Peptides against a protein of PDB entry 5EFW. Designs and how they scored, part 21

Target 1, 141 residues: chain A of PDB entry 5EFW
Amino acid sequence: TTLERIEKNFVITDPRLPDNPIIFASDSFLQLTEYSREEILGRNARFLQGPETDRATVRKIRDAIDNQTEVTVQLINYTKSGKKFWNLFHLQPMRDQKGDVQYFIGVQLDGTEHVRDAAEREGVMLIKKTAENIDEAAKEL

## One batch from the design tools (peptide; aimed at target 1 Q102)

Design b1_p17_8_s1 (made by RFdiffusion4, then SolubleMPNN; from b1_p17_8, 11 letters changed)
Fold by OpenDDE base, seed 1:
Structure b1_p17_8_s1 (fold): chain B 141 residues (1-141), chain A 17 residues (1-17)
Amino acid sequence: as target 1 above (141 residues)
Amino acid sequence: TLEEEIKKVIEEIKKKN
């Protein structure tokens, strides 16, 4: 259902504000990361990063934001309690009717292991579709 | 806010289910 498609791990950020803070987080995202909504709203999502997070991968995310493009990566993230998880992450801009970037949509697929091959392809397809569903829902407001 | 609008969308979807 449409509800099932939109009720995934995702955030919406505002690049027009300093440091591109999170302005919306799904309930699933909060459950995944073990943070409360109050703890993360208004903050940059970098709090999920830790010692084993690949800096080069993080740079890819930063570059995508700076260039206002989409990106899909897989990186180590940490919950509030310090638990590591592999985050298959997709980020894409949300544009207005004129084509200007207003927000970014970030979708996360969590796992205990680094996914490869068919599993990775399926995961990428899922998170991209989820991002599109969120974008469509927002535009239909 | 965008957050409120997204919540409204979710609620409307739930009503249709």
Scores: peptide ipSAE 0.062, ipTM 0.601, DockQ to the pose 0.046
OpenDDE base, seeds 2, 3, 4, 5: peptide ipSAE 0.044, 0.042, 0.051, 0.034; ipTM 0.637, 0.602, 0.618, 0.610

Design b1_p17_8_s2 (made by RFdiffusion4, then SolubleMPNN; from b1_p17_8, 7 letters changed)
Fold by OpenDDE base, seed 5:
Order: C-alpha cells, then structure tokens, then sequence
Structure b1_p17_8_s2 (fold): chain B 141 residues (1-141), chain A 17 residues (1-17)
C-alpha cells in the first residue's frame, strides 16, 4: 500500500483506544528501535523513554496529545538493547473529513545524533513533510 | 489491505483491554 511504501521512521497511534497505542509502525521504525512489530503494536510509545529522557519534553508531547495539536521536539530515546539516541520527533493529529481526530502520526528523524541550527531546521522540515505524506497515504484507512 | 490489518490490530487491542 501507499502507507507501507513510505520509507521513513514513523508510527500511527489511536487515541480512541486506551492509552493511545501504536497501531502501525514502519519497518524503518522497527529497525531504529530494535523492536519487533509484535512487541510494539498495542503499546504506548513511551517505552522508548528512559533515565535521561527529559521529562519536560515528554510533558510537551503529552500536552499535544491531550490538546489534539502538533508538536516537534528533540529527546533522548532508547533502543531495545538500551542504546541511547537523539530523536527529533514530530507528532500531529490525523483528522477525518469532519475534522475529528482519528489517529496521531509520529515521525522520527533518520539517524541518532543530536541536531542543531541549520541541521535541525532541515530535519524539522523533513519530518513535517513526511508527516504530511503519511497523512495523505493514510486517508485510505 | 492495510486497512484490514490495522482493524485487526485495533480489535486485538480491544480484546485485551
């Protein structure tokens, strides 16, 4: 499908289910995080957080979910093996034709390094564009 | 289809909830 052909790190979550679980994960996301699809589907994405994940940044994500808005942040995440990586993360709601939120799209920048300045701006543009592509592809759902 | 697969996932989540 069009959605499955998007070769980027992303997940789709369902806020209409308890605890906003992941209902779709791209192959690249699985590779990045070192989890299997079975280990991820049905879980809230917070399992990527760990000791050095900034709690204020996490709160920004939670607030965006609660308020049904988009947010872009950079935070420490952990792979299954416990490896730390910097995640430039963009989240936005996916709305139906009536404007109601159906899902959330979460996009993670390629790579594991912290980015700043021009590189960060470029990364933000990329993940936002990716989110829009996912939104379009997911309209078939 | 991806729609069907996602719906299966959603249904499984509901069953476990």
Amino acid sequence: as target 1 above (141 residues)
Amino acid sequence: TIKEEIEKVREEIRKKS
Scores: peptide ipSAE 0.560, ipTM 0.930, DockQ to the pose 0.927
OpenDDE base, seeds 1, 2, 3, 4: peptide ipSAE 0.286, 0.480, 0.397, 0.550; ipTM 0.843, 0.909, 0.887, 0.929

Design b1_p17_8_s3 (made by RFdiffusion4, then SolubleMPNN; from b1_p17_8, 5 letters changed)
Fold by OpenDDE base, seed 2:
Structure b1_p17_8_s3 (fold): chain B 141 residues (1-141), chain A 17 residues (1-17)
Amino acid sequence: as target 1 above (141 residues)
Amino acid sequence: SLKEEIEEVRERIREKS
């Protein structure tokens, strides 16, 4: 499918289900995080957080979910093996024709380093563009 | 189809809840 062909790190979550679980994860995301698809589906993405994950940043994500808005942040996440990585993360709601939120799209920039300045701006543009592509592709669902 | 697969995932999640 078009969605499955998007070679970027992303997940789709379903806020209509308890605890906004992941209902789709890209192959790249699985590779990045070192989890299998079976381990990911049905879980809230908070399992990526760990000791050094900034709680204020997490709250920004939570607020975006609750308010059904988009947000872009950088935060430390952890792979299954416990490896830390900097995640330039973009989250946005996917809405139906009525404007109601159906899903959330979460995109993670390639790489594991904190990005700044021009690199950050470039990364933000990339993940936002990716999110729009996912939104378009997900319309087939 | 992917649509069907997603629905199956959703159903499974609901059942586990």
Scores: peptide ipSAE 0.601, ipTM 0.939, DockQ to the pose 0.792
OpenDDE base, seeds 1, 3, 4, 5: peptide ipSAE 0.585, 0.587, 0.589, 0.587; ipTM 0.934, 0.934, 0.936, 0.936

Design b1_p17_8_s4 (made by RFdiffusion4, then SolubleMPNN; from b1_p17_8, 7 letters changed)
Fold by OpenDDE base, seed 5:
Structure b1_p17_8_s4 (fold): chain B 141 residues (1-141), chain A 17 residues (1-17)
Amino acid sequence: as target 1 above (141 residues)
Amino acid sequence: SIKEEIEKVREEIREKN
């Protein structure tokens, strides 16, 4: 499995570059967010945030990046056209053989509503599994 | 390869900064 063949919503970011920019975006992610690849690459993923995005949840994401840990949250994101969607979002570091963080993997599960209980658990399992698949595929990098 | 493409992206980002 290669990165380009993973048919899920995800990005890879590079914390070794200023402001942790997106260096890879899946086709599905582009379709979900309504941005072109040119508009996405080189930018921090915060452009998905908007007026109703919970700032406390955003802080959890920032803390995870700063601490080089994983996090799973659900937050409001916006497409290029301004459409709101609930994003069940999982972020985790991708480490090299020495254990040093090279990249972050961000996986997005979109929905029209906030998911809870069994639906949320199922979504979390899915995006975490996806992140592991991406991590494995990205080892060629 | 995807590795080469990503490296190109990284280089472009570095050039802009």
Scores: peptide ipSAE 0.547, ipTM 0.920, DockQ to the pose 0.871
OpenDDE base, seeds 1, 2, 3, 4: peptide ipSAE 0.544, 0.543, 0.542, 0.532; ipTM 0.920, 0.918, 0.918, 0.916

## One batch from the design tools (peptide; aimed at target 1 D14 I23 E140)

Design b1_p18_1 (made by RFdiffusion4)
Pose (drawn by RFdiffusion4):
Structure b1_p18_1 (pose): chain A 141 residues (1-141), chain P 18 residues (1-18)
Amino acid sequence: as target 1 above (141 residues)
Amino acid sequence: SEEIEERIEEFHERVEEL
């Protein structure tokens, strides 16, 4: 299927279920994070967080979800085995024709450090185009 | 928990139908 042919890291959540769980995780996301589908489907994506994760940054994500809007941030995430990576993360809701939120889309791009300038502009362009591709691929669900 | 599991299954079945 088209959704499975998207070669990027991403997860899709359902905010209509309690605690906004993951209902779909990409093949690339699972192998990057070292988790399986059985392990993480039904879980809130906060399990990616840990000690060196910036709390104000997590706050900006919480607020954007509460307001049902987009956000792009960078923060420290951890794999299942505990390895650290920087995550250039973009979040956006999928809506129906009436504007009601159906899902949230999240797209991840791994790095070894915080990026800025041209490197950041390129990474943002990649993850925002992928989110639009995901939205188009899942519009009937 | 059962509702979440049913919703996940339904989502993946509809993805296969596309």

Design b1_p18_1_s1 (made by RFdiffusion4, then SolubleMPNN; from b1_p18_1, 7 letters changed)
Fold by OpenDDE base, seed 3:
Structure b1_p18_1_s1 (fold): chain B 141 residues (1-141), chain A 18 residues (1-18)
Amino acid sequence: as target 1 above (141 residues)
Amino acid sequence: MEEIKKRIEEFLEKIKEL
């Protein structure tokens, strides 16, 4: 689809299914993480976590899902081959016309280092804008 | 597994015109 070909790292998850599985992923996300589409569809995104992933940061993501709120964090993630990367991650709910949560949008910005100050602010603006663009595109359907 | 597959197909059908 045109949506899969968007040159941004993102997934869509379905919190109405057990364990909030990935139901959609961009081609860029597959390239970043080194997984096939078949390997990730129907799975919770926690397979990206590993030994150096901060558990307190993971709890912030879990709390945002449980409370149906947005969150922005940086955490260590791992590719299929075991390569570490810093993930500047934004998560937000996608709501229907009644205001009920239907999906979550997850956007990833990868890097070799933890970003701070101006670089962090720029990255946060980018991933938030990407999530809003995906949300608007999905509402027009 | 079948319910997840159905939800994926429903979402893909919704976005197919994009």
Scores: peptide ipSAE 0.273, ipTM 0.811, DockQ to the pose 0.735
OpenDDE base, seeds 1, 2, 4, 5: peptide ipSAE 0.239, 0.262, 0.156, 0.219; ipTM 0.797, 0.805, 0.711, 0.786

Design b1_p18_1_s2 (made by RFdiffusion4, then SolubleMPNN; from b1_p18_1, 7 letters changed)
Fold by OpenDDE base, seed 1:
Structure b1_p18_1_s2 (fold): chain B 141 residues (1-141), chain A 18 residues (1-18)
Amino acid sequence: as target 1 above (141 residues)
Amino acid sequence: MEEIEKRIEEFLKKIKEL
């Protein structure tokens, strides 16, 4: 689909299913993480976590899902080959016309370093705008 | 068909014009 070919790292997850599994991933996300589509569909995105992933940051993500809110965090993630990267991650709910949460949109900006100040603000703006564009595109159909 | 497969198909159907 055109959505899969969006040159951004993102997933769609389904909180109405047990453990909020990934139901859609962009081609860029697969390239970043070194997983095939078959390997990630139906799984919770926690497979990207590893030894250096901050547990308090992971709790913020869990709390946002449980509370059906958005969150933006930076955390260490791992590719399939075990390469570490800093993930500037934004998650937000995708709601239907009744306001009920249908999906979550997760957008990832990868980097070799933890970003701060102006670089963090720019990255946050980018991933939030990406999530809004995905939400809008999926609602217009 | 597993529930996850059904939900994937439903989402893909929704976005088919994208």
Scores: peptide ipSAE 0.411, ipTM 0.858, DockQ to the pose 0.684
OpenDDE base, seeds 2, 3, 4, 5: peptide ipSAE 0.393, 0.380, 0.407, 0.371; ipTM 0.856, 0.849, 0.857, 0.850

Design b1_p18_1_s3 (made by RFdiffusion4, then SolubleMPNN; from b1_p18_1, 8 letters changed)
Fold by OpenDDE base, seed 1:
Structure b1_p18_1_s3 (fold): chain B 141 residues (1-141), chain A 18 residues (1-18)
Amino acid sequence: as target 1 above (141 residues)
Amino acid sequence: MEEIKKRIEEFLKKIKEL
């Protein structure tokens, strides 16, 4: 399918379900995070957070979900084995033909370092473009 | 849990049909 052909780290979540659980995860996301599909489906993505994850950044993500808006942030996440990575994360709502939020699209760009300046701008452009491609593919559902 | 599982399965089914 078009969605399966997207070779990027992403999830789709359902805000109409309790606690906005992951309902889809790309193979790349599973590889990045070291989780199986069974371990993550039906769960909120907060399991990627840990001791060094900035709580103010997490609040920005929560506020974007609550307000049904997009957000782009960088935060420390953890793999299943406890490895830290910098996640350049973009989240945006996916809307139906009536304009109602159906899902959220979360796109992750992993790195060993917090990216700045030109590298951050490039990464943001990439993950936003990826989210738009996912949104377009998912509108065919 | 059951409702979540059902919705996940329905979503995955729709994806496979594309």
Scores: peptide ipSAE 0.308, ipTM 0.832, DockQ to the pose 0.876
OpenDDE base, seeds 2, 3, 4, 5: peptide ipSAE 0.304, 0.308, 0.201, 0.231; ipTM 0.823, 0.827, 0.736, 0.770; seed 4 fails the geometry check

Design b1_p18_1_s4 (made by RFdiffusion4, then SolubleMPNN; from b1_p18_1, 8 letters changed)
Fold by OpenDDE base, seed 1:
Structure b1_p18_1_s4 (fold): chain B 141 residues (1-141), chain A 18 residues (1-18)
Amino acid sequence: as target 1 above (141 residues)
Amino acid sequence: DKEIKERIEEFLKKIKEL
């Protein structure tokens, strides 16, 4: 689909299913993480976490899902081959016409370094805008 | 999982024209 070919790293997850599994992933996300689509669909995205992933940051993500809110964090993630990267991650709920949460949109900006200051603000703006664009595109159908 | 598979297909159907 055109959505899969969006040149951004993102997933769609389904919180109405047990453990909020990934139900959609962009081609770029697969390339970044080195997983096939078959390997990630139906799984919780926590497989990207590893030894150096900050547990407090992971809790912020969990809390946002539980509270059905958006969150933006930076955390260490790992590719299938074990390569570490800094993930500037934004998550937000996708709501239906009644306002009920149906999905979450997760957008990832990968980097070799933890970004700060202007670079962080720019990255946050980018991934938030990406999430909004995905949400809008999905609603227009 | 059957339910997950069905939900994936439902979403893909929704975005078919995207």
Scores: peptide ipSAE 0.371, ipTM 0.860, DockQ to the pose 0.714
OpenDDE base, seeds 2, 3, 4, 5: peptide ipSAE 0.272, 0.263, 0.261, 0.362; ipTM 0.780, 0.759, 0.759, 0.847

Design b1_p18_2 (made by RFdiffusion4)
Pose (drawn by RFdiffusion4):
Structure b1_p18_2 (pose): chain A 141 residues (1-141), chain P 18 residues (1-18)
Amino acid sequence: as target 1 above (141 residues)
Amino acid sequence: SEEVKETALRKHEEFREH
């Protein structure tokens, strides 16, 4: 299917279920984070967080979800085995024709450090185009 | 919860079949 042919890291969540769980995780996301589908489907994506994760950054994500809008940030995430990586993360809601939120889309791009300038602009462009591709691929669900 | 996980799995199947 088209959703499975998207070669990027992403997860899709359902905010209509308690605690906004993951309902779909990409093949690339699972292998990057070392988790399986059985392990993480039904879980809130906060399991990616840990000690060196910036709390105010996590707050910006919480607020954006509460307000049902987009957000782009960078933060430290951890794999299942505990390895650290920087995550250039973009979040956006999928809505129906009346504007009601159906799902959230999240797209991840791994790095070894915080990026800025041209490197950040390129990464943001990649993850925002991927989110639009996911929205178009999942519009009937 | 388990109920939430089972719903998520059914939706996952729907996404793959779409």

Design b1_p18_2_s1 (made by RFdiffusion4, then SolubleMPNN; from b1_p18_2, 8 letters changed)
Fold by OpenDDE base, seed 2:
Structure b1_p18_2_s1 (fold): chain B 141 residues (1-141), chain A 18 residues (1-18)
Amino acid sequence: as target 1 above (141 residues)
Amino acid sequence: SEEVKEKAKELYKKFLEH
């Protein structure tokens, strides 16, 4: 499918279900996080958080969801095995023709270090473009 | 919740149909 062909780290969540669970996870995301699809679907993405995940950054994500807005942040995430990675993360709502939020798109750009300046701007452009591609691919649903 | 997981799986399948 068009959505499956997007070779990026991303998830789609459903805020209309309890606790905004993941309803789609890309193969790349599964590879990155070391989880199976069975382990991921139906769960809130907070399982990626750990001891060094900045709570203020998490709150920004939470606020964006609550306000139905987009946000771009960098935060420490953890794989299933406990490996830390820097996640340049972009979240945006997927809206229907009436403007109502149907889903959220979360795109992850992983790295071994926090990115700054030009590298960060480049990454942000990439994950935002990816999110738009996902939105377009999923709009038929 | 198992119910939520099942619903999520159903939605996942729908995404795969497009």
Scores: peptide ipSAE 0.619, ipTM 0.944, DockQ to the pose 0.922
OpenDDE base, seeds 1, 3, 4, 5: peptide ipSAE 0.572, 0.551, 0.509, 0.512; ipTM 0.933, 0.930, 0.918, 0.920

Design b1_p18_2_s2 (made by RFdiffusion4, then SolubleMPNN; from b1_p18_2, 9 letters changed)
Fold by OpenDDE base, seed 5:
Structure b1_p18_2_s2 (fold): chain B 141 residues (1-141), chain A 18 residues (1-18)
Amino acid sequence: as target 1 above (141 residues)
Amino acid sequence: SEEVKKKAEEIYEKFLKH
């Protein structure tokens, strides 16, 4: 579909299923993380975490899901082969016409370094805009 | 979970049909 071919790193998860599993992943996300779509679907996205992933940051993500809110954080993630990357990550709920949460959109901006200041602000604007675009595209399906 | 995987795949396929 056009959705999976959007040239951004993103997943869609279903909080109505056990452990909020991934139900959609972009081609770019698969390329970034080095996983196949079959390996990803049905799994919680925590497989991207590793030894140097800050647990407090992970808790912020969990809290956002539990509270059905959006969150933007930067954390260390790992590819399938174990390569570390800094993930500027944005998560937000996809809501239906009644305002009820149906899915979550997770957008990843990868980098070799932790970004700060202007670079971080620019990245945040980008991933938030990307999430909105994905939300719109997904609702048309 | 195989059941969750199956459900996720079903949802994924629904997205692809649109």
Scores: peptide ipSAE 0.639, ipTM 0.944, DockQ to the pose 0.737
OpenDDE base, seeds 1, 2, 3, 4: peptide ipSAE 0.633, 0.632, 0.636, 0.626; ipTM 0.943, 0.943, 0.946, 0.941

Design b1_p18_2_s3 (made by RFdiffusion4, then SolubleMPNN; from b1_p18_2, 8 letters changed)
Fold by OpenDDE base, seed 2:
Structure b1_p18_2_s3 (fold): chain B 141 residues (1-141), chain A 18 residues (1-18)
Amino acid sequence: as target 1 above (141 residues)
Amino acid sequence: SEEVKKKALELDKKFREA
């Protein structure tokens, strides 16, 4: 499908279900995080967090979800094997024609370091564009 | 929740196969 063909790290979550679970995960996301699809579908994405994940950053994500807004942050995430990576993360709501939030789109750009300046700006543009592509593709389904 | 997981799997299938 159009959505499945997007070769980026992303998930779609459903805030209308208990605990805003992941209801779609790209193959790249599974590869990045080292989880199977069965292991993560139906779960809140917080399983990616660990000891060094900044709680203030997590709160920003939570606030964005609660306020139904978009947010872009960088945070430490962990793979299934416990490997740390810097996640340049973008979250935005997917709205219907009436403007009601149906889903959230989460896009991840992984890296070994916290990116700054031009590299960060480029990454942000990339993940935001990806989110828009996902939004467009998903709405066509 | 197994129910939530089931629903998530259904939605994943929908998005993947549509």
Scores: peptide ipSAE 0.751, ipTM 0.968, DockQ to the pose 0.892
OpenDDE base, seeds 1, 3, 4, 5: peptide ipSAE 0.750, 0.747, 0.749, 0.747; ipTM 0.968, 0.968, 0.968, 0.968; seed 4 fails the geometry check

Design b1_p18_2_s4 (made by RFdiffusion4, then SolubleMPNN; from b1_p18_2, 11 letters changed)
Fold by OpenDDE base, seed 2:
Structure b1_p18_2_s4 (fold): chain B 141 residues (1-141), chain A 18 residues (1-18)
Amino acid sequence: as target 1 above (141 residues)
Amino acid sequence: SAAVKEKARELYEKFLAA
């Protein structure tokens, strides 16, 4: 499908289900995080967090979900094998025609390194554009 | 929960089928 062919790291979650579980994950995301699709569907994405994940940053994500708004942050996540990676992460709601939130789109920057300055700005532009592409693709489905 | 996982799988299949 169009959605499946988006070769970026992303998930779609459903805030209308208990604990806002992942309901779609790209192949790239699975490769990045080292999980199978079976392992993550139906789970909240918090399993990516670990000892060095900044709690304040996590709270920003939670607040964005609760407030049904978008947020862009950079935080440490962990693969299934326990490998740390820096996740430049963008979250935004997917809304219906009435403006009601149906899903959330979460996009993770390609790569595992912390980015700063111009590189970060470029990454932010990329993941935001990716999120918009996902939004459009999902609405067409 | 098992129910949530099942629903998630269902939704996943819907996305793929579309």
Scores: peptide ipSAE 0.632, ipTM 0.945, DockQ to the pose 0.796
OpenDDE base, seeds 1, 3, 4, 5: peptide ipSAE 0.607, 0.605, 0.594, 0.629; ipTM 0.939, 0.941, 0.937, 0.944

Design b1_p18_3 (made by RFdiffusion4)
Pose (drawn by RFdiffusion4):
Structure b1_p18_3 (pose): chain A 141 residues (1-141), chain P 18 residues (1-18)
Amino acid sequence: as target 1 above (141 residues)
Amino acid sequence: SPDRKFFEDVKKKIREEL
């Protein structure tokens, strides 16, 4: 299917279920994070966080979800085995024609450090176009 | 569709666990 043909890291969550769980995770996201589908479907994506994760950054994500809007941030995430990576992360809601939120989309891009300038602009462009592709691919669900 | 069935199956399993 078109959703499965999207070669990027991403997860989709359902805010209408308690604690906003993951209902779909990309093949690339699972192999990057070393988790399986059986392990993480039904879980909130906060399991990616740990000791060196910036708490104010996590707060910006919480607030954007509460307000049902988009956010782009960078933060430290961990794989299942505990390896550290920087995550250039973009979040956006999918809405129906009346504007009601159906799901959240999250797209991840791994790095070894915080990026800025042109490197950040390119990464943001890639993850925002992917999110639009995901929204278009999942509009009937 | 396969995608719709997958989403519904995952949502059903989550509801049962809750």

Design b1_p18_3_s1 (made by RFdiffusion4, then SolubleMPNN; from b1_p18_3, 11 letters changed)
Fold by OpenDDE base, seed 3:
Structure b1_p18_3_s1 (fold): chain B 141 residues (1-141), chain A 18 residues (1-18)
Amino acid sequence: as target 1 above (141 residues)
Amino acid sequence: TEDKEFFEKVREEIKKKL
């Protein structure tokens, strides 16, 4: 359902503020990452990265932000307690009526292993649809 | 509906931070 899609791990960031900080985080995201909301808000999401996070993949995310485009990748992320998880991550810009980027939506699908093929495609469809639903909800403000 | 109520809450939460 639409509700199930929105009740996923997601954040909203503000690229107009220094270092593109998280300005909103879903409850599910907090549960996944083991952080409190107070620990998350105002921070760049890079705190989820660690030693085994692929730097080339991180660069793809950075490029998407710089170019104001969407991207979908899988990367190793870490919880507050240091637990690793595979993050199937989708990022896309939120644009205003003029087409200017106001925010970014980041959606995370966690897994114990890197997913491929049909499982990956299914996950990608889910997180992309989730991002679109969030975008729609946010624009009604 | 549950969906409607949820989305309203999400919108309210986002609005507070914008």
Scores: peptide ipSAE 0.143, ipTM 0.719, DockQ to the pose 0.100
OpenDDE base, seeds 1, 2, 4, 5: peptide ipSAE 0.106, 0.071, 0.085, 0.073; ipTM 0.705, 0.694, 0.727, 0.670

Design b1_p18_3_s2 (made by RFdiffusion4, then SolubleMPNN; from b1_p18_3, 14 letters changed)
Fold by OpenDDE base, seed 2:
Structure b1_p18_3_s2 (fold): chain B 141 residues (1-141), chain A 18 residues (1-18)
Amino acid sequence: as target 1 above (141 residues)
Amino acid sequence: SKMKEEIEKIREEIKKKL
């Protein structure tokens, strides 16, 4: 499937369900975060947050969800084993033909380092493009 | 849980169609 061909870190969440749980996670995402699929399906992605995760950045994500808008941020996330990594993260709504939000697409840069300047810009373009690819594929739903 | 089952159904539906 098109979804299986996307070799990037991403999740799909369902804001129509309580607490906007993850309903799909790519294999790459599982590898990055060190979780099994069974461990994360049905959960809100907040389990990736930890002590050094910037709360203001988290609020930006929450606001985007509440407002049904896209957002791109970089924040500290934690793997299952507790390893910190910098997550260049893009979130955008997946809308149906009527314009109503059906899902959210969350894409994470596959790097573990903080990126800046040109590297950040390139990463942003990449994760946005990935999200668009998923969105386009979802038109078949 | 019931919710997890529902999510799994949605997941499979998405995976099937994408």
Scores: peptide ipSAE 0.061, ipTM 0.684, DockQ to the pose 0.080
OpenDDE base, seeds 1, 3, 4, 5: peptide ipSAE 0.097, 0.066, 0.312, 0.069; ipTM 0.729, 0.710, 0.856, 0.720; seeds 1, 3, 4, 5 fail the geometry check

Design b1_p18_3_s3 (made by RFdiffusion4, then SolubleMPNN; from b1_p18_3, 13 letters changed)
Fold by OpenDDE base, seed 2:
Structure b1_p18_3_s3 (fold): chain B 141 residues (1-141), chain A 18 residues (1-18)
Amino acid sequence: as target 1 above (141 residues)
Amino acid sequence: TEMKEEIEKIREKIKKEL
């Protein structure tokens, strides 16, 4: 699928299914996280969290989902092999024409380093734009 | 299992329409 091959790290989740599982993941996301597609489809993305993941940041993500709003955070995630990486992450709802949430789009900045200041601002703009592009591509769903 | 089946249906829909 063309969507899977977009050279960006992203997932699509379905909040209408139990525990808001991942229903779609890009090839780049799989490469970043070291998981196969089969391992992650149907799972909540919390498997990326680990000991050093900031719980307050996780709560911000949870609150955004519950409130059906967007959020941008940076948090420690873990690959399948246990490697830590900094995830600059943007989440936003994908809404239908009536304004009802159909999916969530999660975009992760490429790279594993913590970003600050101007670099962080640039990264935020990039992942937000990526999310909008995915939303536009999926508008026919 | 049932959840995964539903997810796959949605995934296939995405693959068809995008």
Scores: peptide ipSAE 0.102, ipTM 0.692, DockQ to the pose 0.079
OpenDDE base, seeds 1, 3, 4, 5: peptide ipSAE 0.192, 0.045, 0.226, 0.094; ipTM 0.774, 0.659, 0.795, 0.721; seeds 1, 4 fail the geometry check

